# Peptides against a protein of PDB entry 3H8D, part 136

Target 1, 122 residues: chain A of PDB entry 3H8D
Amino acid sequence: DMKRQQRFFRIPFIRPADQYKDPQNKKKGWWYAHFDGPWIARQMELHPDKPPILLVAGKDDMEMCELNLEETGLTRKRGAEILPRQFEEIWERCGGIQYLQSAIESRQARPTYATAMLQNLL

## One batch from the design tools (peptide; made by RFdiffusion4, then SolubleMPNN)

Design b2_p21_6_s2 (from b2_p21_6, 12 letters changed)
Fold by OpenDDE base, seed 3:
Structure b2_p21_6_s2 (fold): chain B 122 residues (1-122), chain C 122 residues (1-122), chain A 21 residues (1-21)
Amino acid sequence: as target 1 above (122 residues)
Amino acid sequence: as target 1 above (122 residues)
Amino acid sequence: SDLEERKEFWKKLTEEILKEA
């Protein structure tokens, strides 16, 4: 549904193992989310100690945000919202296009704004 | 998305407590599913010993079928597929219209064919 | 399990979000 607002968010996170260490010893990861209207379409995580995690709706629902956008509080968190390209640049760099494409081809991806846009590109 | 095929299914289930009893002592429930394309939009369960369970996408995802339609094997199960009205008649009788309406109003329902049709009706 | 770890991960993230909201 092209009428739904596309909104993107980014928040840093500290690994559980580092939470009690001094600030200089806390390595930060980054959590990204693309919301297609009230529901998440894509989720992405950059970890300091392991490969990026890419997740798409339908395929990875169990590992993705289970809250609707309003419930997350992301819209109320200062500095959390980012521009679409700020998300897409990282998504592309991490192989997101191929990941989503594979999810579509395997009939695992639920239709979202992201799947529609990819189908328009290819 | 009006282009997605709407398919409905019904299968009986036996309560775990009755699985080892004689056939005459096994009370059957009925499991219903509405798939909006590959993904479930509504799920309904008629139990012999408790009130019906109504579930809608977005709101009740954790309690609903987590498999896409192809993964369920429902399309390959003889006698499982039913007509739309066979689902809707039971859905309506069990208060499904009000249930879905409330889910929409509370911003809990994910957009599906079912939500779209209800909005057209009201 | 890995799934449980993922859920806990998200839980902690949401807590941080709510603190600043």
Scores: peptide ipSAE 0.113, ipTM 0.413, DockQ to the pose 0.300
Fold by OpenDDE base, seed 5:
Structure b2_p21_6_s2 (fold): chain B 122 residues (1-122), chain C 122 residues (1-122), chain A 21 residues (1-21)
Amino acid sequence: as target 1 above (122 residues)
Amino acid sequence: as target 1 above (122 residues)
Amino acid sequence: SDLEERKEFWKKLTEEILKEA
């Protein structure tokens, strides 16, 4: 039957320490999410002051979005949804392929569209 | 193995009759395309002065883009690529589901991701 | 013909596509 829809989102965020500063002093980070159907499969965070954070379902559940896609409100936030490649480009640059592969090999990753695609690729 | 990538594009166009008019007198249309892997699966055109045009692979090949995705240059045109839903919303409004269904039933449609999804839906 | 018109339309459209390519 119908396959689960793969959807990607990105929203900017301001560090808590900067939230009351003047606009020019607010360094912006970026939050990324890949949803495999209703559930998050990958999460990625670009920070202005530290290395990127990569998270994959199964391994990093406690640090990832707990809400299903509809509960997040992402689908209703204008400009939040992005193209698959817009996510993947950053994911790849941040070492996401290696990170996910490691999670698969260690049996920590929950099977998702992302794991399946990677396994098909390798 | 890896599934064919579904990608969607939209570009504006100006009617030939308006191309040499002042900007305010150029009524813009919109050209939409759905590519199933390298080949176009659906094409849609919104015109300022006539009904939408809907085209599906197999049935309307002679009136659709002849170029494969890479040859179109669409992937290299900034802002051309759109989200699946951005295409589907317009497709649905224009009666695309019915159009594609009719093409399937008449055996005129070439099997594509679009035909498969519709058949899964119905 | 309609097909010729469509061909010309696509030709012009492809030119537009390639502007930013």
Scores: peptide ipSAE 0.060, ipTM 0.480, DockQ to the pose 0.468
Fold by OpenDDE base, seed 2:
Structure b2_p21_6_s2 (fold): chain B 122 residues (1-122), chain C 122 residues (1-122), chain A 21 residues (1-21)
Amino acid sequence: as target 1 above (122 residues)
Amino acid sequence: as target 1 above (122 residues)
Amino acid sequence: SDLEERKEFWKKLTEEILKEA
């Protein structure tokens, strides 16, 4: 069995409340996703006016992307794909290590590449 | 990262329509589950009066056990755990190989130990 | 619906599991 490819994506979003505002009044957020093969492992949202949202597979499935990678179209969206470190740097800054660790400890996290890497780190 | 333990379980169930019947009139079905570590990978149901139901993670999540293994209590239920072959034999007999293969081909299956083993087989 | 029936089925099944655990 081949190693699953780890792919990372980032797209900007505009808050619903700002959708019809003038461009200067639109606050931009950022949506991040880590796909472990075809399935999402981690998701992250940076908002302009609230704390970052961290989500991990297993624990937060209902709040995460439910499509497989190909269904999302992310691979076909120019500029969406980012380097692993571009995801991890933000993830770490937002407390992702602790969040994922807690999800593992509480047995809420579904095993993914991310959980494996964390368990290697600790 | 340690290899996830593959554990298999089987429990009988009585159809709702038979719940209050005399014991001799209760038709027994069988529920099977394959857990890849804490999370379910495959589920199977043998019914007394309809075709077997095969379910695979990713494709059939909404119809499958949504609890992790510890939450189910299966590990604490005497006689519930079975040997891998006791699951696989029924799985194969019910067309599980083809079912899982189709789920993989359509990119509906979430990668699990089961998908990996199948991909090694074919 | 079929999906609702399946969910209810699982709920009942888990209850049976847990009472003996």
Scores: peptide ipSAE 0.053, ipTM 0.388, DockQ to the pose 0.409
Fold by OpenDDE base, seed 1:
Structure b2_p21_6_s2 (fold): chain B 122 residues (1-122), chain C 122 residues (1-122), chain A 21 residues (1-21)
Amino acid sequence: as target 1 above (122 residues)
Amino acid sequence: as target 1 above (122 residues)
Amino acid sequence: SDLEERKEFWKKLTEEILKEA
């Protein structure tokens, strides 16, 4: 069932602590998501002041998007959808391959398009 | 083998007859390509003064891109790569589903990601 | 609390997404 639509999204966010600061003092982070069909497979967050957060389905479900893709409204947000490589490039730089691999090896990851691709890569 | 990378591209072109006209008199067309892995699966051309051209692998090989994806340089051309939906939306409007379906029924189409998706749709 | 913080993060993010959609 690798025929599910793989869609990738990126949304900027302002830290809650910076919400009411002057614009010049609002440091922006980036939220990334990979949806394998209607459900999120990978999530990644770039923060301006802390290490990247990597999350994979199965292992990190409680910390990831709980809504299906349609419920998120991401498909209706102009400029949110990005190319696969725009996600993967950052994913790789942040150690995503190793993170997902570790989740697979520990049997924490649920099968997704991402796990299948990684298993093909190895 | 639906794990091949599906990549889509769009580039503008000027008609040969308009190449040396004043800029305001150069009508632009659009060339679209869907690559299923390294090989083109679908090609589409929007012209300013004639009906769209639809081409599918197997049936229209002689009229389609003969280079593998790397040879085209499309992956290195800034702004050329587009989202799948940016291709599919135009493909659908131009009657691409019916065109590909007809090619499958006549046994002219070679198997691609596109043929597999269409067969799942029907 | 870490989980609660993550939930709140997502909640705020989705609210922003939905209102801009």
Scores: peptide ipSAE 0.111, ipTM 0.487, DockQ to the pose 0.593; fails the geometry check

Design b2_p21_6_s3 (from b2_p21_6, 12 letters changed)
Fold by OpenDDE base, seed 4:
Structure b2_p21_6_s3 (fold): chain B 122 residues (1-122), chain C 122 residues (1-122), chain A 21 residues (1-21)
Amino acid sequence: as target 1 above (122 residues)
Amino acid sequence: as target 1 above (122 residues)
Amino acid sequence: SELEERKKFWEELVSKILAEA
């Protein structure tokens, strides 16, 4: 019954401190985003030398992408869009289900497709 | 299955241009808000001399309250909180159902308790 | 602050995205 399209994106990043280092010293991270229609629902960051960062809408708005999907340009960036499972696999590995559940239970998460799916699962 | 509390608020406002006029010339408007947990889901403004303004989360974020519920202080303002029906009655009269439905169909609305209720209704 | 660091990180990332799109 949800009319909003679910779209997922991933882009690599190099830490600012590594920008001018030799390639072998440029540790690459990955930035992931789940957009529920025009608005980000979940964000995830894989860093080379620290724990993954998990963020959910409502709870972590101040730390997440403030741009709507069109503003990001992600839809126009070649190779950025990924399949749902490509996001979810990493999300699950990083403890995303528990993180989102906790956000719902604490009433911090705003409703999104992600919250709806979790509520259907549990 | 929704763990977030739905809370509704209404506060009066006087147009800036009428601030220093005689009371009989101070046309009063009403500002309404529906909060789905900490975050605003719908906003509605009744003006004395122009059409009502209806706003829904996702679509109208830039024109809506940017503060979370606690930041607004509405929970601490005497007389501000209203019953759900007191909001919904006005919402319905102002064409809110159609407005929200259109926002969903255009994929502009972010998921909220309001969108969920509408999807359950239709 | 942690928030400022996060904002800075995101701003840098967005800049890259926007420059390439």
Scores: peptide ipSAE 0.108, ipTM 0.409, DockQ to the pose 0.296; fails the geometry check
Fold by OpenDDE base, seed 3:
Structure b2_p21_6_s3 (fold): chain B 122 residues (1-122), chain C 122 residues (1-122), chain A 21 residues (1-21)
Amino acid sequence: as target 1 above (122 residues)
Amino acid sequence: as target 1 above (122 residues)
Amino acid sequence: SELEERKKFWEELVSKILAEA
């Protein structure tokens, strides 16, 4: 529903194996989330040593954050919230449009703001 | 159209009469803009010594920024772009919902993303 | 349950990531 607030977040993480290494040997990953109201619609992960991970609601529920937005604490983390375009730019570069479209076509995607926007673009 | 990128901006301004005063005597105003694609949909001004100013496309074109987004240079101004909620929170507090609704009812409002969203909420 | 384990997993993971940020 267009009433729901669309909020986007990005936070870095260090791989457990790198946590005790010198700073120059620590490789940062990035965790992204799009929340359509209280629930996650899209999740995206950038890793320093493997391909990006794209996840969409409905299809990838088992691999996505199951916490609602309030439970994540993201809204209380300084610098975590990002602009919509900051998410979309990375999403697009990683092939997110095609990934979500395929999920819709296969009837795996749960309806979200993201699915609605995609259908408007096509 | 849902295809158009919704972008929001906020920049401070100092009243001309205060520009040469000591910092403690300078009163800051705030200029807000919502761009629906290349064109402004809503404009909002907070002043230290007068009521807030709300402006909507179609009705208030003569008082709103006539530059397209690219011409404004806002996308190149560090710190100018804000989150959608940062705009909406102030808009709501200033009575923007009622103002836009009245503009729609009087047939003065030009269709924008903002008018569409408002109609979905009602 | 599996659901409870998953919930706990994400709570811990998100908390850890937030702490590192």
Scores: peptide ipSAE 0.190, ipTM 0.569, DockQ to the pose 0.141
Fold by OpenDDE base, seed 2:
Structure b2_p21_6_s3 (fold): chain B 122 residues (1-122), chain C 122 residues (1-122), chain A 21 residues (1-21)
Amino acid sequence: as target 1 above (122 residues)
Amino acid sequence: as target 1 above (122 residues)
Amino acid sequence: SELEERKKFWEELVSKILAEA
């Protein structure tokens, strides 16, 4: 549904194990989210010491943010919102296209802007 | 066509009459552009002393940027690219929805992402 | 409930992440 706004966010996070370490010893990760209207469609996490995590609505709901967009406060955090391409570039590099495609084919993915976009591209 | 990237840009401009004035006396305007893939779809100009200018592909080609996206260098200008909503908010405030709708109804507008989006919303 | 617990989990996590940003 093209009526819904597509909004993308990125925020840094520190691992719980590093929370109380000196700043120089804290390894910074990155948390990405794609919201299709009020609801999350894709989530992605970059870690300094393990493979990226890719999550798509429907398949990975239990591991994804369950707050709606307004509840997150992301729209009110300066610097959190990013351009669509800034999300997609990382998503693609991490194998997100194949991941989402497989979720669609297995009927695990919930229909979203992301699934529609992919079906249009392929 | 959802295969094409939608990219938005904003750059300031100084009026020719103010070009050689002291910085404090220069009235800053803003130039906005929406590119549907390589080609401009919408253009908008905010002026300090006259009404906003709204331009849409097909209808206003002669008054719009004729360079393709790569030729403009906008993608290489730090701070020029903006979020879709940053463009749309101003577009809407300036009456862009009605302007584009009228251009579609009069068969003056070239089909773009913008026209498709509007037709989906209305 | 499980739903409430999950919501609370994400509220805390997102709040923490936002605070670190």
Scores: peptide ipSAE 0.185, ipTM 0.566, DockQ to the pose 0.138
Fold by OpenDDE base, seed 5:
Structure b2_p21_6_s3 (fold): chain B 122 residues (1-122), chain C 122 residues (1-122), chain A 21 residues (1-21)
Amino acid sequence: as target 1 above (122 residues)
Amino acid sequence: as target 1 above (122 residues)
Amino acid sequence: SELEERKKFWEELVSKILAEA
């Protein structure tokens, strides 16, 4: 249902190999998530040394956050929650629209707020 | 049931305050977990600057891993899984036997593989 | 409190796991 709360989050991460390097040698990545109600709808990962990773519910469940929103603790992490546009801007830049569209067309995507909005857009 | 798979895990952590310090200034802690089937039975935390923390199911649920094993992703993290004895050795050194025993005696412990084994031992 | 500290620790740990997944 569209009544479900749409919430977006971003957290930084450091690659395991860089964890014990000097600060200047730690390359920062970013983990982004869109939750449609309690469940993740989209996930995106920006890495310092490889292409962005885009993931959508239904298609990429095995690679996405397996926890419901409450279980993640993201809502309780200061600075983790971001505005919808802050997510969407990066999503769009990374080709997320096409990625999600393809997932819908191939019937791989699970229906979410994101799929509904995209279908309204198309 | 005792048929449940007993699995043990260990992951390092760096304190948030030390995250961006030089390697030599990063003090390493360790997080240990014993899962009795899908649910955690025991948890142990070794910290660089405070006493070990021991936690047992039932008594310490609010301070322990809240996720089932599959949800943690630990089974998919290379190098995270350890041998039973690798957990037990540290557990014993930290006074885990007494801690669990006390939890059983006070009726605070939830029945697990760990409680059963200890009861067999006593 | 210690409980709050532990909660924060676990949340951070989960976040790291999620990021590495």
Scores: peptide ipSAE 0.092, ipTM 0.488, DockQ to the pose 0.234

Design b2_p21_6_s4 (from b2_p21_6, 10 letters changed)
Fold by OpenDDE base, seed 5:
Structure b2_p21_6_s4 (fold): chain B 122 residues (1-122), chain C 122 residues (1-122), chain A 21 residues (1-21)
Amino acid sequence: as target 1 above (122 residues)
Amino acid sequence: as target 1 above (122 residues)
Amino acid sequence: KELEERKEFWKKLVEEILAES
């Protein structure tokens, strides 16, 4: 069988309160997603005015994108897909390794490519 | 153990005969590489005036990049790294699947991520 | 909330984000 493909995406968003302001006053945030095959494994949000949000499958399902990869339309959005390292660099800087590790240790993380790689690393 | 990372790169080249011509007369080729961990697994060259060149590890070692990934400097070249699909789309259009399959069947291909994926696909 | 309601929420949200980008 083919191994599940790991795909990463990033799209900008503008806060609702800013969307009708002049361009210079629109502070852009970033929405990141890691899909392990058809399902999201990690989600990450960078905001202009609050701490990053980190989410991992199993633990944070209620707050993560509940669409499968095809349903998101991300694969059809030019410029949305990013390289693994482009995701991981931000993930690491935001403390994602520690966050995922904690979720694994607390038995809250659903097994994904991300959990497997981390467990291989430790 | 951590699975070997698959990374893909593309860089343009100008033919030696064209490098001193005006920009409009420089016909650009493209050099593609797939690295399976530290070592190249596939290489592909698009030329402006001749058929594409396809190369696979084991069979074509003498004609492929002999530097490991770090030695190439590709990881430090802005814009050089591309998504897997950006490589695979061209690979497929150039007949890369058939080329690699033939190399596997003739026992000329060195086992790589590429050979494993193809064998899982067939 | 039911799964379908959550899916619809995300569908709308992702579409909005995609439209903004």
Scores: peptide ipSAE 0.195, ipTM 0.546, DockQ to the pose 0.150
Fold by OpenDDE base, seed 1:
Structure b2_p21_6_s4 (fold): chain B 122 residues (1-122), chain C 122 residues (1-122), chain A 21 residues (1-21)
Amino acid sequence: as target 1 above (122 residues)
Amino acid sequence: as target 1 above (122 residues)
Amino acid sequence: KELEERKEFWKKLVEEILAES
């Protein structure tokens, strides 16, 4: 749907366990989100000491942001919004294409811009 | 069409007359482009000493980039790609909505993502 | 009720993450 903007965001976060450590011991993770219009389509988390987490709408709803885009405040945070390729490059490196493909094949994925693009890619 | 990526670019340019002046006397202009898939949909130029130039596909083809996106090399130029809002904010300030609307009403505009979005806005 | 609880969870989480960055 040409009416829905595809917007991508990246924000750093520190693990709760590290929140009160010395700055030198706080390890940053990265939280990535792809919004297809107001709703999240993909979520991705990079951690300094564990495997990437990939999440897709329909399959992983309970683990993904339940706020609509406006509710998140991401659009108002300077530096949070990124280019599509800045998301996709990491998504690809983490195996996101295969992950989403599997979700589609298992009928777990909700139709989104991401699923549509993948259908074209295949 | 969800198959076509909307990509936006901005590059600076120096006026030919200023090319060989001292750096302090070189006034920068800005060249903006919106590509709807491989083809340019909107072009915009900001100049230090003349009014903005707004161009839309179908109406202003002869004055717009004739190269497809890949041919331009913009996708390979570091820092050239910008967020949609970085384009749209300037487009709006320059009267782009009215300009494109007029082109649509006069049947000069080629259908693009830009025309579709404007139709939704009206 | 369940939905509202989850929304509040994410609201707090996103706010914390935004504050950290």
Scores: peptide ipSAE 0.187, ipTM 0.542, DockQ to the pose 0.137
Fold by OpenDDE base, seed 2:
Structure b2_p21_6_s4 (fold): chain B 122 residues (1-122), chain C 122 residues (1-122), chain A 21 residues (1-21)
Amino acid sequence: as target 1 above (122 residues)
Amino acid sequence: as target 1 above (122 residues)
Amino acid sequence: KELEERKEFWKKLVEEILAES
């Protein structure tokens, strides 16, 4: 149902290899998530020294967060929740539209708010 | 269509009577808006010295913003856009659920994302 | 069983990410 609440989150992460380095050498990455109701619809990772990772429900389930929204604790973390556009702007810059479109065409994408929105855009 | 983008905004306002007072004596109010696509669905005003004002499309059109979203310039004002929950939390505290419900029952409310969400809640 | 193991993995991972925030 397209009436489910759409919520977006962004949190920084430090690579395990940088975890014990000096702050100046800890390169910060960003972990993004789009939840369509209780379940994740899209995930995105920005890395300081490699290409962005884009993931969509159905196709990439094994690589995506397997916790429902409440289980993550993201809703209780101040500053974690972001505006839809803050997610979408990065998603678009990283080629997310084409990525999700390809997943839909190959019948790999699970229907979500994201797939529905894309089908309206095209 | 429930696939329209839902966007929320909050901006402060200073009462005309306080406009030329010292900053310490300028009591700040808050203006809130929910846009269902290009058109306003709900408006809310928090005043420092009087009850909150709640407004819903259809019923309160004469008291609500008449500009479409792009005309307002809100999308271009840094810090104006807020999370859905930031709007809803205040809306609920001010009795917005009951207000909109009454407007629906009296056949005064124009169908919007807000009316649809309420009908799912009840 | 595999699902529970993966869920536990994500619980730990999310906690670590949240702690770094």
Scores: peptide ipSAE 0.189, ipTM 0.551, DockQ to the pose 0.138
Fold by OpenDDE base, seed 3:
Structure b2_p21_6_s4 (fold): chain B 122 residues (1-122), chain C 122 residues (1-122), chain A 21 residues (1-21)
Amino acid sequence: as target 1 above (122 residues)
Amino acid sequence: as target 1 above (122 residues)
Amino acid sequence: KELEERKEFWKKLVEEILAES
């Protein structure tokens, strides 16, 4: 459904173990989300000390945010929403295209705007 | 071509007649652009003292920006790029859907991402 | 029940992340 808004978000997080450390020793991670209408299509997590985590709807539902967009409060947080390319650039760099492609080919991916766009690309 | 990046921009302008007035008397207008890859698909102008101007590629080429995206320098202007919905909300409010629809029906619109999305909506 | 527990987890997590930003 091309009528659904595609919205992208990025928020930082500090690991619990770093919460009480001096500011210089707090390592910031980043949580990214792509919402296709009310529901998440892709999730991506950057960490200071481990590989990126890539997640796609259908395949990775148990590891992804299970709130709809309104429930997250992301749209009401200043600075949380990012441009599509700000998400896609990181997604591509982290191997997201292949990750989603593999999920589609294994029939694990739920159809989303992201799956449709990828199939247009290929 | 769904591979083309859809990018949106907004920049303010002050009318020449207001350039030398006190700041309180300078009425700000707004120039909006939707680029479908390198070329403009839609242009929109908000004015403080006259109706909005809506323009679509093919129909309104003579009144639209004739520069490609790189030539405009918009991507290098801090604060110029906006989220898709920030463009679409104003476009819809100003009657852009009907304007583009009419341009398509009269065969005046050049096919763009915008025309494709509208045809998905209808 | 399991779904609701996971939803609650994400509510808390997102709120925590939002608070840190």
Scores: peptide ipSAE 0.190, ipTM 0.562, DockQ to the pose 0.136

